# Peptides against a protein of PDB entry 6B4J: the designs that were tried, part 102

Target 1, 315 residues: chain A of PDB entry 6B4J
Amino acid sequence: DITMQWYQQLQDASMQCVLTFEGLTNSKDSQAKKIKMDLQKAATIPVSQISTIAGSKLKEIFDKIHSLLSGKPVQSGGRSVSVTLNPQGLDFVQYKLAEKFVKQGEEEVASHHEAAFPIAVVASGIWELHPRVGDLILAHLHKKCPYSVPFYPTFKEGMALEDYQRMLGYQVKDSKVEQQDNFLKRMSGMIRLYAAIIQLRWPYGNRQEIHPHGLNHGWRWLAQILNMEPLSDVTATLLFDFLEVCGNALMKQYQVQFWKMLILIKEDYFPRIEAITSSGQMGSFIRLKQFLEKCLQHKDIPVPKGFLTSSFWRS

## One batch from the design tools (peptide; made by RFdiffusion4, then SolubleMPNN)

Design b1_p18_6_s3 (from b1_p18_6, 6 letters changed)
Fold by OpenDDE base, seed 1:
Structure b1_p18_6_s3 (fold): chain B 315 residues (1-315), chain A 18 residues (1-18)
Amino acid sequence: as target 1 above (315 residues)
Amino acid sequence: MEPTLLPKGFDSLPDPDL
């Protein structure tokens, strides 16, 4: 399976990255520990500062992240910090930056859907300049949300139930599995972030270059979902989240062929979702149904709420 | 990865340059 090969290659690259900076992470030396903490803060704090407030502030954050990844010194916590402070500093910063982007999907976007767009445009622009950060974003995203690949992890003989639950993307703490609503909320945030990344370009980059992970991956994601059996509640939830965020962009890009895909979802895939939907899960199914019926009736998919306008970039 | 996983019943993706 080519999709599973791609998934595994990204996981292997991410694991190899962790091994490369193990000397920095496992060091008992006081100076190495200080450098690690300074680099971790320099990589993650700018991402936490991303907001919908002003385009000028978003540019400052982007320029700071790019400067750090380019080996330039940046101010963090009142100190000058550079990836050159340790031979493993760049690999560590790339990994922690990618991890933080996915974590903003899992936490911030999960609670505030509009936050997907400013986070995604920075992530896309950094990915264009630093492809390895993009691969690490995918690796972190795929590990936390297998449905972003998409694939459904299978239970194997001899596997612990908790490990299977973690593979499905659930948090398990003190032998307690995460509640379904919290799980779906986190998965929704990560899918919404991904759907925003694949359509957004950094406006101050070289727009003549091809998007490093563009809307063709959105088409691939939909095609793969439709070729899989639906999961109860999960498929209806994440398919809605994906289409609400990137459906307008996919419609503009693929036009008539995208409308054929929406008809296929309505006519062939909906009955399969309905057949596995319990009475307690009808909310997610009804939300998806109403969205698609409205889009097909109006022959339009609305621009998502929080989409970055020209006025945002002038602020 | 061939970007062109097509749903069952699709013959081709539109050319992204069209």
Scores: peptide ipSAE 0.035, ipTM 0.743, DockQ to the pose 0.260
Fold by OpenDDE base, seed 3:
Structure b1_p18_6_s3 (fold): chain B 315 residues (1-315), chain A 18 residues (1-18)
Amino acid sequence: as target 1 above (315 residues)
Amino acid sequence: MEPTLLPKGFDSLPDPDL
């Protein structure tokens, strides 16, 4: 399976990256520990400062992240920090930055769906300039949300139930699995972030270049989802999240072909979702139903709430 | 325009480039 090969390749690259910087992360030296902490803060704090408030502030954050990845010194926590402070500094920063983008999907976007757009446009612009950060974003995303690949992890003989639950993307703490609502909320945030990344370009970059992970991956994602059996509650939730965020962009890009796909979703795939939907899961199902029916009736998909306008970039 | 029913039995969605 080519999709599983791609998944595994990204996971292997991510694991190799961790091994590459293990000397920095495992060091007992006080200076190395200080460098590690400074680099970790320099990589992650700017991402946490991303907001929907002003385009100018978003540009400052982008420039700071790009400067750090370019080997330039940046101010972090009142100190000058550079990836050149350690031979493994760049790999460590790329990994931690990518991890932080996915965490913002999992946490911030999960709670505030509109936050997907400013986070995603920075992530997309950084990915364009730093492809390895993009691969690491995918690796982190795929590991936390296998539905972003998409695939459904299978239970294997001899596997612990907790390990299977973790593979499905559940948090397991003290032998307690995460509640389904919290799980879906986190998965929704990550899918919304992904759906925003694949459509957004950094407006101050070389827009003549091909998007490093563009809307063609959105089409692929939909195709793969539709070629899979629906998963109870998960498929209805994430399909809605994806279409709400990138459906307008897919409609604009693929026109008639996208409408054929939307009809296929409504007529052929939606009954399969209905057949596996329990009475307690009708919320996600009804939400997807109403969205699809409204889009088909109006022959339009609305621009998502929080989409970055020209006025945002002038602020 | 009648939505041309995607033929029943496609194992894959149509290519967006077709």
Scores: peptide ipSAE 0.026, ipTM 0.671, DockQ to the pose 0.092
Fold by OpenDDE base, seed 5:
Structure b1_p18_6_s3 (fold): chain B 315 residues (1-315), chain A 18 residues (1-18)
Amino acid sequence: as target 1 above (315 residues)
Amino acid sequence: MEPTLLPKGFDSLPDPDL
């Protein structure tokens, strides 16, 4: 399976990255520990500062992240920090930055769906300039949310239930599995972030270049989802999240072909979702149904709430 | 790059760059 090969390749690249900076992460030296902590803060704090407030602030954050990845010194925690402070500093920063972008999907976007857009536009712009960060974003995303690939992990003989739950993207702590609502909330946040990344370009970059991971991957994702058996509650939830965020962009890009896809979802795929939907899961199904019926009736997909306008970039 | 998976019955995707 080509999709599973791609998944595995990205996971292998991510694991190799971890191995390259193991000396920095495992060092007992006081100075190395200080450098590690300074680099980790320099990589992650700017991402946590991303907000919907002002385009000027978003540009400052972008410029700071790009400067750090370019080997330039940046101010973090009142200190000058550079990836050149350690031979493994760049690999470590790229990994931690990518991890933090996905974590903002998992946490911030999960709670505030509109936060997807400012996070995604920074992630897209950084990916354009630093392709390895993009690959690591995918690796982290795919590991935390296999539905972003998409695939549904299967239970294997001899596997521990907790390991299977983790493969499905559940958090398991002290032998307690995460509640379904919290799981779906985190998965929704990550899918919404992904759906925003694939459609957004950093407005101050070279927009004549091809998007490093553009809307063609959104079409691929939809096609793959439709070629899979639906998973109870998960498929209806994430398909809605994806279409709400990137459906307008896909409509504009793929036009008639996108409408054929929506008809296929309504006519052929909905009965399959309905057949596996319990009475307690009807909320996700009904939400998807109403969204698609409205879009098909109006022949329009609305621009998502939180989409970045020209006024945002002038602020 | 994975070939863009087309649903059965879709002959081509519009080039996203066109």
Scores: peptide ipSAE 0.040, ipTM 0.736, DockQ to the pose 0.199
Fold by OpenDDE base, seed 2:
Formats: C-alpha cells, structure tokens, sequence
Structure b1_p18_6_s3 (fold): chain B 315 residues (1-315), chain A 18 residues (1-18)
C-alpha cells in the first residue's frame, strides 16, 4: 500500500532525526544542557504566541522562526540563540518546531477551532522554506492521529491493550484510557489544523511555487476515507471537521468533481456511517448530516469561521 | 508521493491547469 509506505517513510525519517540529535538530548555537559533548553524555547515559544490578533504580529513570529531555521541568531529568554551553537542544533530545532505545530493542533485548535488558520499559515510558509520541517510535521501528526494518514491501526496478537490504545491515538495514563470525548476533541484539532495547512499559503512567500502539501492531499485524504470502512463516532466527527475547514477550498479547486465526491459521501458512504452509529453517538452523525444536506441544497460550502481575510493581514 | 488515490467511480483528478 502506497499510503502505508509513505507513513512508514515519514516515521523512519522522524526516528532518524531523533537519533541524530541524541548526543545533544542525552548530554551530561552543562553547556550542552543549556544550549538544548535555549534551542527548545526558541523553537516552541514563537509557535505558542501565534494568535488571531494581528497579521503584523504573525509576520514577526514567522520571521523569527525562519531566522532560527536559517542559522541566524534570535532573541529568546533575553539571550541570543542560534542553531549553530551545537552541530545537532538544527535537527533538534526542526523536530521540536514540528512537534509544537502538531501540539497546537492537539491543544489550541481542539479548544478554539478558529486558531487553525493562523497556525496553519505559519506552518505552511515554514514548510515552503524548510521542507524537512514539513515532513516532521506529517510524522508527528500521523503518529498522534493515524486518521490523518488515514489508516486504522490493527490489534496484533500479543500486543498489550494499552499499546493498541496509544496506536489508535488515545492517551493512556496510570492504566486509564482517555475518555472518548477528549480523544475526539484532540483528533478534531489535529484534522482541522491539517485541513487548514493544505489550503493556505504564506502571503509574503513566492506564491507562484507549488504548495509543498496542497489540496491534492485533501482529495487523497477524502478518497482514502471513502475507501475504508467507517469507524463508530470517529469517521463522522473527523469527516465533518475536515469538510468544514477545507470544503470551500476543495469546492473552488475541484468544482464539479468535488460535488460528485460530496454526493458520493451523502448517498453511498453516509448510510454506512449510520449503520454503525449508536444512539449515544448521534451527535456527530447528525452534525455531518446537516452539513452535507445544507451544502448540497445551497450548492455552496461556507468559508470556515476564522479564515484569514485581507483585513487581518493589514492589522 | 503523488496523491493518486481516487474514490470508487472517479477516473481522474481534474487537471489543475484546466
């Protein structure tokens, strides 16, 4: 399977990245420990500062991240920090930056869906300039949310139940699995972030270049979902999240072909979701139903709430 | 990886240049 090969290649590249900077992460040297902490803060703090407040502030954050990845010194915690402070500094920063973008999907976007757009436009713009950061974003995303690939992890003989639950994307702490609502909330945030990344270009970059991971991957994601058996509650939730965020962009890009796909979802795939939906899971199902019916009736998919306007970039 | 996966009943992606 080409999708599973791609998944594995990204996981292998992510693992090799971790091994490459192991000397920095495991160092007992006081200077190396200081450098590690300074680099970790320099990579992650700017991402946590991303907000919907002003386009000018978003540009400052982007320029700071790009400067750090370009080997330039940046100010962090009152100190000058550069990836050149350690031979493994760049690999470590790229990994931690990518991890932080996915974590903002898992935490911030999960709680505030509109936060997907400012995070995604920075992530997309950084990916254009730093492809390895993009691959690491995918690797982190796929590991935390296998439904972003998409694939469904299988239970293997002799596998611990907790390890299987973690493979499905659940958090397991003290032999207690995460509640389904919290799990779906985190998965929703990551899918919404992904759906935003594939449609957004950094407005100050070279927009004549092809998007490094564009809407064609959105089409692929939908196609793969439709070729899989639905999962109870998960499929209805994440399909809605994806279509709400990128459905307007897919409609504009693929026009009649996208409407054929939407009809296929409503007529052929939706009954399969219904057949596996329990009475306690009707909320996600009804939400998807109402969205599809409204879009087909109006022959339009609304621009998602929080989409970045020209007025945002002038602020 | 080119996203060449199509849903059942789709023959091709729309040409982005059309």
Amino acid sequence: as target 1 above (315 residues)
Amino acid sequence: MEPTLLPKGFDSLPDPDL
Scores: peptide ipSAE 0.028, ipTM 0.729, DockQ to the pose 0.246

Design b1_p18_6_s4 (from b1_p18_6 with S1M D4T N8E E12S)
Fold by OpenDDE base, seed 3:
Structure b1_p18_6_s4 (fold): chain B 315 residues (1-315), chain A 18 residues (1-18)
Amino acid sequence: as target 1 above (315 residues)
Amino acid sequence: MEPTLFPEGFFSLPDPDL
């Protein structure tokens, strides 16, 4: 399977990255520990400052992240910080930055769906200039949300139940698995972030270049999901999240073929979701139903709430 | 390009890379 090979290659690259900066992470030296903490803050704080408030502030955040990745000194926590402070500094920063983008999907976007767009446009623009950050974003995303690949992890003989639950993307703490609603909320945030990344370009970049991970990957994702058996609650939730965020962009890009796919979802795939939906899971099912029916009736997918307008970039 | 149907799977969806 080409998709599973791609998944494994990204995970292997991510693991190799971790091994590359192990000297920095495992150092007992006080200076190395200080550098590590400074680099970690420099990589992660700007991402946490991303907001829907002003395009000018978003540009400042982007410029700061790009400067850090370019080996330039940046101000973080009142100190000058550079990846050149340690030979493993760049690899560490790229990894931590990518991890933080995915974490913002998992936490911020999960709670505030409109936050997907400002986070995604920065992530897309950084990916364009720093491809390794993009690969690491995918690696982190795929590890936390296998449904973003998509694939469904299988239980293997001799596997602990907790390890299988973690492979499915659940948090397991003190032998307690995460509640389904919290799990779905986190998965939704990550899928919404991904759906935003694949459609957005940084407005101040070289727009003549091809998107490093564009809408063709969105089409592939849908095709793979539709070729898989639906999972109870998960498929209805994430399919809705994906289509709500990038359905308008896919409609514009693929036109008639997009509508054929949407009809196929409604007529062939949706009954398969219904067949596995319990009375307690009807919320996600009904939401997907209403969305599909509305889109087919109106022959339109609305621009998602929080989509960045020309007025945002002038603020 | 008209997306060609994926050769593999339950659904023959157009291939975006074709």
Scores: peptide ipSAE 0.021, ipTM 0.613, DockQ to the pose 0.142
Fold by OpenDDE base, seed 2:
Structure b1_p18_6_s4 (fold): chain B 315 residues (1-315), chain A 18 residues (1-18)
Amino acid sequence: as target 1 above (315 residues)
Amino acid sequence: MEPTLFPEGFFSLPDPDL
């Protein structure tokens, strides 16, 4: 399976990255600990500052992240910080930056769907300049949300239930599994972020270059989902989230082929979702139904709410 | 590679490395 091979390669690369900077992370030296904390803050704080407020502020955040990844000193917490302060500094920053982007999907986008676009455009622009950050974004995303690959983790004989629940993307704390609504909310945020990344280009980059992880991966994701058995509540939720965020872009890119796919979803795949949907899960099902029916009726998919306009970039 | 929709509801998966 090519999809599973790709998944495993990204996980292996992520694990190797962690091993590469273990000397920095496990150091007992006071200076190394200070450097680690400074680099962690320099990597993560700018991402947490991403907002829908102004395009100029978003550019400043981008320039700061890019400068850090380029080995330039940046101001963080009132100090000059550079990845050159430690030989493992770049690997550590790339990993923590990628982790933070996915975390913003899991937390911020999950609560505020419109936040997907400013986060995604920065992530896409950084990925274009720093491919390893992109691979690490995918690795973090796939690990937290296997449905972003997509695949469904299977329970294996001798596996602990908690470990299986974690593989499915659930948080398990003190032998208590996360509530289904919170789980779906986090998964939705990550899928929405992913759907935004694959369609957005940083407007100040070289737009003549191919997107490093573009809409072709959106088509791949849909194709893979449609070739899988639906999961109760999960499939209806995430398929809606994905199509709401990137359906307009896919429609524009793939035209007639996109509409054939949307018809296939409505006529062939949707009944399979219905067959596994309980009365308590009808909310996600009905939302997907209404979305598909509206799109097919109007022969259009609306531009998603929060999509970055030309006026945003002039602010 | 342009994604191909097959009439039978099967989608050819594009190579993610392309």
Scores: peptide ipSAE 0.020, ipTM 0.605, DockQ to the pose 0.122; fails the geometry check
Fold by OpenDDE base, seed 4:
Parts: C-alpha cells; structure tokens; sequence
Structure b1_p18_6_s4 (fold): chain B 315 residues (1-315), chain A 18 residues (1-18)
C-alpha cells in the first residue's frame, strides 16, 4: 500500500531525527541542558503567540521562526539563541517546531476552530522554506491522528489494549483511556489544521512555486476516506471538519469535479455512515447531513469562519 | 513518494484535472 509506505517513511524520518539530537537531549552537561531549554523555548513560544489579531504580528512571528531555522540569532527569554549553539540544534528545533504546530491543532484549534488559519498559514510558509519541518509536521500529525493519513490502525495479536488505543490516537493515562468526546475534539482540531495548511500560502513568499503540500492532497485524502469503510462517529466528524475548512477551496479549484465528489459523498457514502451510526452518535451524523444538504441546495460551500482576508494582512 | 491521488477501492472519485 503506497499510503502506508508514505506513512512509514515519515515515521522513520521522524525517528531518525530524534536519534540525531539524542546527544543534546540526554546530555548531563549543564550548558547543553541550558541550550536545549533555550532552543525549545525559541522554537515553541512563537507558535503559541500566533493569533487572529493582526497580520503584522503574524509576520513578526513567521520572521522569527524563519530566522531561527536559518541559523540566525533570535531573542528568546531575554537571551540571544541560535541553532548554531549546538551541532544538533537545528534538528532539535525542526522537530520541536513541527511537534508544536501539531500540538496547536490538537489543543488550540480543537477549542477555537478559527485559530486553524493563522497557525496553518505560518506552518505552510515555514514548510515552503524548510521542507524537513513539513515532513516532521506530517509525521507528528499522522502519529497523533492516523485518520489524517488516512488509515485505521489494526489490532495485532499479542498487542496490549492500551497500545492499540494509543495507535488509534487516544490518550491513555494511568490505565484510563480518554473519553470519546475529548478524543474526537482533538482529532477534529488536527484535521482542521491540516485542511487549512493544504489551502494556504504565505503571502510574502514566492507564490509562483508549487505548494509543498497543496489541495491535491485534500483530494487524495477524500478519495482515500471514500474508499475506506466508515468508522462510527469518527468518519462523520472528521469528514465534516475537513469539508467545512477546505470545501470552499476545493470547490474553487476543482469546480464541477468537486460537485460530482460531493454528490458521491451524499448519495453513496453517506448511507454507509448512517448504517453504522447509533442513536447516541447522531449528533455528528446530523451535522454532516445538514452541511451536505445546505451546500448542495445552495450550490456553494461557504468560506470558513476565520479565513484570513486581505484586511487581516493590512493590519 | 507521494501517495496515489486516486486510490483503488469501492469508490472512484472523478479526476480533478478532467
């Protein structure tokens, strides 16, 4: 399976990255520990500062992240910090930055869907300039949300139940599995972030270049989902999240072909979702139904709430 | 390697470039 090979290659690259900076992470030296902490803060704090407030502030954050990844010194915690402070500094920062972007999907976007767009446009712009960060974003995303690939992890003989639950994307702490609603909320945030990344370009980059992971991956994702058996509650939730965020962009890009796909979803795939939906799971199903019916009736997919306008970039 | 845009299976999506 080509999809599973791609998944595995990204996971292997991520694991190799961790091994490359193990000397920095496992060092007992006080200076190495200080450098690690400074680099981690320099990578992650700017991402946590991303907001919907002003385009100028978003540009400052982008420029800071790009400067750090370019080996330039940046101010963090009142100190000058550079990836050149340690031979493993760049690998460590790329990994932690990618991890933080996915974490913002999992936490911030999960709670505030509009936050997907400013986070995604920075992630996309950084990915364009730093492809390795993009691969690491995918690796982190795929590991936390296998439905972003998409694939459904299978239980293997001799596997611990907790390990299987973790493979499915559940958090398991103290032998307690995460509640379904919290799980779906986190998965929704990550899918929404992904759906935003694939459609957004950094407006100050070279827009003549091909998007490093563009809308063609959105089409691929839909094609793969439709060729899989639906999962109870999960498929209805994530299909809605994806279409709400990137459906307008897909409609504009693929026009008539997009509408053929949307009809296929409504007429052929949606009954399969219905057949596996219990009475207690009707919320996600009804939401998807209403969305599809509204879009087909109006012959339009609305621009998602929080989409970045030209006025945002002038602020 | 980029995954196949049109995976084989139960459903066939229309080609976006057609």
Amino acid sequence: as target 1 above (315 residues)
Amino acid sequence: MEPTLFPEGFFSLPDPDL
Scores: peptide ipSAE 0.022, ipTM 0.627, DockQ to the pose 0.206
Fold by OpenDDE base, seed 5:
Structure b1_p18_6_s4 (fold): chain B 315 residues (1-315), chain A 18 residues (1-18)
Amino acid sequence: as target 1 above (315 residues)
Amino acid sequence: MEPTLFPEGFFSLPDPDL
């Protein structure tokens, strides 16, 4: 399976990255611990500062992240920090930065859907300049949200139920599985972030270059989802989230072909979702139904709420 | 692996994994 091979390759690369910086992460040396903490803060704090407030502030955050990844010293916590402080510093920062972007999908975007766009445009711009960060974003995303690949993890004989639940993307703490609503909320946030990344370009980059992970991956994602059996509640939820965020961009890019896809979703795939939808899950189903019907009726997909306008970049 | 069968008549984007 090419999709599963790609998934595995990204996981292997991510695992190899962890091994490369193990000396930094496991060091008992006080100076190494300090460097690790400084690098971790330098990588993650700027991402947590991403907001919808001003384009100028977003540019400052981008420039800071890019400077850090470029081996330049940056100010973090009142100190000058550089990846050159340790031979493993760059790999560690790339990994932690990628992890933090996905975590913002999981937490911030999950709670505030409009936050997807400023996070995604920074992530896309950093990915363009630092491809390894992009691969690590995918690796973290795929591990936390297998539906972003997409695939549905299967229970294997002899597997612990908790491990299977974790593979499905559930959080399991103290033998307690996450509630379904919280699970779906986190998955939604990650899918929305992904759907934003694939359509956004950093406005101050080289726009003539091909997007490192563009809308073609969005088309692939849809095609793969439609070729899979739907999962109860999950498929209806995430298909809606994806189409709400990137449907307008896909419509503009693929035009008639996108409308054929949307008709196929409504006529062929949607009945399959209906067939597995319980009375308790009708909310996600109805939301997807209403979205599809509205889009087909109006022959338009609205620009998503929170989409970054030219006025944002002038602020 | 068969390319993600875009339904016949959909613009077969090359599988980005191909």
Scores: peptide ipSAE 0.020, ipTM 0.596, DockQ to the pose 0.071; fails the geometry check

Design b1_p18_7_s1 (from b1_p18_7, 6 letters changed)
Fold by OpenDDE base, seed 3:
Structure b1_p18_7_s1 (fold): chain B 315 residues (1-315), chain A 18 residues (1-18)
Amino acid sequence: as target 1 above (315 residues)
Amino acid sequence: SSFLEKLNSLKVEDPPPP
């Protein structure tokens, strides 16, 4: 399967990246530890500062991240920090930055869906300038949310239940598996972030270039999901999240072809979801169904709440 | 399946890379 090969290649690249900066991460030297912490903060704090408040602030954050990745010194925690402070500094920063973007999907977007857009536009813009960061974003995303690939991990003979649960994206702590609602909330955040990334371009970049991971991947994701048997609650939840965030963009891009896909979802895929949905899980399916039926009725998919407007960029 | 046939009939002008 080409999708699984792609998944594995990204995971392998991510693992190789970790090995590349192992000297920095495993160093017992006090100076190396200091550099590591400074680089980690420089990579992650700007991402945590992303907000829906002002476009000018978002630009400052972008410029800071780009400067760091470009080998320029940046101010972090009152200190000048540069990836040049260690030979492994760039690889480490790229990895930690990518990890942080996905973490913001998992945490911030999960709690505040509108936060997907400012995070995604920065991530997209950084990806355009730093492709390796993009690959690492995918690697982190795929590992935490296999449904973003998409694939459904399978239980293998001899596998521990906890390991299987982790492969599915559940957090397992002290032999306690994460509650389904919290799991779905985190997965939703990551899918929403992904759906935002594939449609957004940094407005101050070279717009003539092709999006490094654009809406064609959104089409692919939908096609792959529809070719898979639905998972109870998961598929309905994430399909809704995806369509709510990028449905308008996909509609604009693919027009009639996208409407055909929506009809196919309603007519052929909904019965399959419903067949595996318990009465207690019907809420996610009903939400998806109502959304899609409303879109079909109105012949329109609304612009998602939190979508960045021209007024945002002038603020 | 009829579903897969319908899905495969969707022509994407900008198909994702194979």
Scores: peptide ipSAE 0.028, ipTM 0.711, DockQ to the pose 0.087
Fold by OpenDDE base, seed 2:
Structure b1_p18_7_s1 (fold): chain B 315 residues (1-315), chain A 18 residues (1-18)
Amino acid sequence: as target 1 above (315 residues)
Amino acid sequence: SSFLEKLNSLKVEDPPPP
């Protein structure tokens, strides 16, 4: 399967990246440890500062991240920090930056859905200039949320239950699996971030270039989901999250073809979701149903709440 | 079969023009 090959290639590249900077990570040298911590902070703090407050502030954050990735010194924690401080510095920063973007999907977007857009536009803009960061974003995203690929991990004979639960994206601590609501919340955040990335371009970049991971991947994701048997609660939840965030963009891009897909979801795929939906899970199903019915009735998909406007970029 | 046929008509990575 081409999707699984792509998944594996990204995971292999991510693992190879970790091995490449192992010398920096495992160093007992005091200076190397200091450099590692400085680089980690320089890579992650700017991402945590992303907010919906002002476009000017978002530009400053972008410029700082881009400068760091370009080998320029940046100020972090009152120090001048550069990836040139260690031969493995760039690989380490790219990995930690990508990890942090996905973590913001998992944590910030999960709690505040509107945060998807400012995070995604920075991630998209950085990906355009630094394609390796984009590949690492996908690798981290796919590992934490296999539904972003999409695929459903299978239990294999002899596998520990906890390992299978982790493969499904659950957190397992002290032999306790994460509650379903918390799991779905985290998965929702990551899917919403992904749905935002594939549609957004950094406004100060070269918009004439093709998006490095654009709406065609949104179409692919939907097609793959529809070719899979629905998973209880998960499919209805994440399909809604995806369509709420990028449905308007997909409608504008693919027009009649996208409406055919929505009709297919409503008429042919919904019965399959309903058949596996328990009474306690009807909330997710009903939410998706109502969303699609409203879109089909109005012949429009609303712009998602938190979408960045021209007024945001002038602030 | 009809569902799969409808899905197969949708190009996965390169949807037909509108």
Scores: peptide ipSAE 0.026, ipTM 0.678, DockQ to the pose 0.135
Fold by OpenDDE base, seed 1:
Structure b1_p18_7_s1 (fold): chain B 315 residues (1-315), chain A 18 residues (1-18)
Amino acid sequence: as target 1 above (315 residues)
Amino acid sequence: SSFLEKLNSLKVEDPPPP
């Protein structure tokens, strides 16, 4: 399976990255610990400052992240910080930056769906200039949300139940598994962030270049989901999240071919979801069904709430 | 046509042109 090979390749690259900066992370030296902390803050604080307030502020954040990744000194916490402060500094910053983007999907986007767009446009623009950050974003995303690949992790004989639950994307703390609603909320945030990344381009970059991970991956994601058996509650939830965020963009890109896919979802895939959906889980399926039927009826998919307009970039 | 036959036109690797 080429999709699973791609998944494994990204995980291997991420693991190799961690090994590369292990000297920095495991150092007992007080100066190395200080450098690590300063680099971690410089990589993560700008991402946490991303908001829907103003395009000018978003540009400042982008420029700061790009400067840091380019080996230039940046101000962080009242200090000058550079990846050149340690030989493993660049690898560490790339990894922590990518981890933070995915964490914003998991936390911020999960609570405020409109936050997907400003986070995603920065992530896309950084990915265009720094491909390794993009690969690490995918690696972090796929590990936390296997449904973003997509695949459904399988239980292997002899596996601990907690390890299987973690592979499915659940948080397990003190032998207690995360509640289903919290799990789905986090997965929704990550899928919404991914759906925003694949459609957005940084407006101040070289727009003549091909998107490093564009809408063709949106088509691939949908096709792969449809070729899989649905998972109760999960498939209906994440398919809705994905279509709400990037359905308009996919419609504009693939036109009639995308409408054929939506008809196929309604006619052939909905009965399969319904057949595995209990009465207590019907809410997610009903939401998906109502959304898709409305789109087919109106022959239009709405622009998602929070989509960045020309007025945002002039602010 | 079966579900799989309908999906055969929806190649995972090669999204169709607009």
Scores: peptide ipSAE 0.034, ipTM 0.748, DockQ to the pose 0.129
Fold by OpenDDE base, seed 4:
Structure b1_p18_7_s1 (fold): chain B 315 residues (1-315), chain A 18 residues (1-18)
Amino acid sequence: as target 1 above (315 residues)
Amino acid sequence: SSFLEKLNSLKVEDPPPP
């Protein structure tokens, strides 16, 4: 399976990255610990500052992240911080930055869906300049949300139930599995972030270049989902999240082909979702159904709420 | 036929929806 090979390659690259900076992360030296913390803050704080307030502020954040990744000193926590402070600094920062982008999907976007766009455009722009960060974003995303690959993890013989639950993307703390609503909320945030990334280009970059992970991956994601058996509540939820965020962009890109895909979802895939949907889970199914029916009826997919306009970039 | 096969049969030459 090409999709699973791709998944595994990204996970392997992520694991190798962790091994490369293990000396920094496991150091008992006080100075190394300080450097680690400074680098971690420098990598993550700018991402947490991303907001919908002004395009100029978003540019400042982008420039700071790019400067850090370029080996330039940046101000963080009142100190000058550079990846050159440690031989493993760049790998560590790339990993932590990518992790933080995914965390913003998991947390911020999960709570505020419109936050997907400013986060995603920064992530896309950084990915264009720093491909390794993009690969690490995917690796983190895939690990936390296997549905972003997409695949459904299977229980393996001898596996602990908790490990299987974690593979499915659930948080398990003190032998307690996360509630389904919280799980779906986090998965939704990550899928929405991903759906935003694949359609957005940083406006101050070289837009003549091909998107490093563009809408073709949106088509691939949908195609893969449709070739899988639906998972109760999960498939309906995430399919809606994905289509709400990137459906307009996919429609513009693939036109009739995308409409045919939507018809296939309605005619062939919906009955399969419905067949596995319990009465208590009908909310997600109904929401997806209503969205698709509205889109097909109006022959249009709305621009998602929070989509960045030209006025945002002039602010 | 799989959904993949159906999707692979989609052509770019199809007219846009009206």
Scores: peptide ipSAE 0.024, ipTM 0.711, DockQ to the pose 0.310

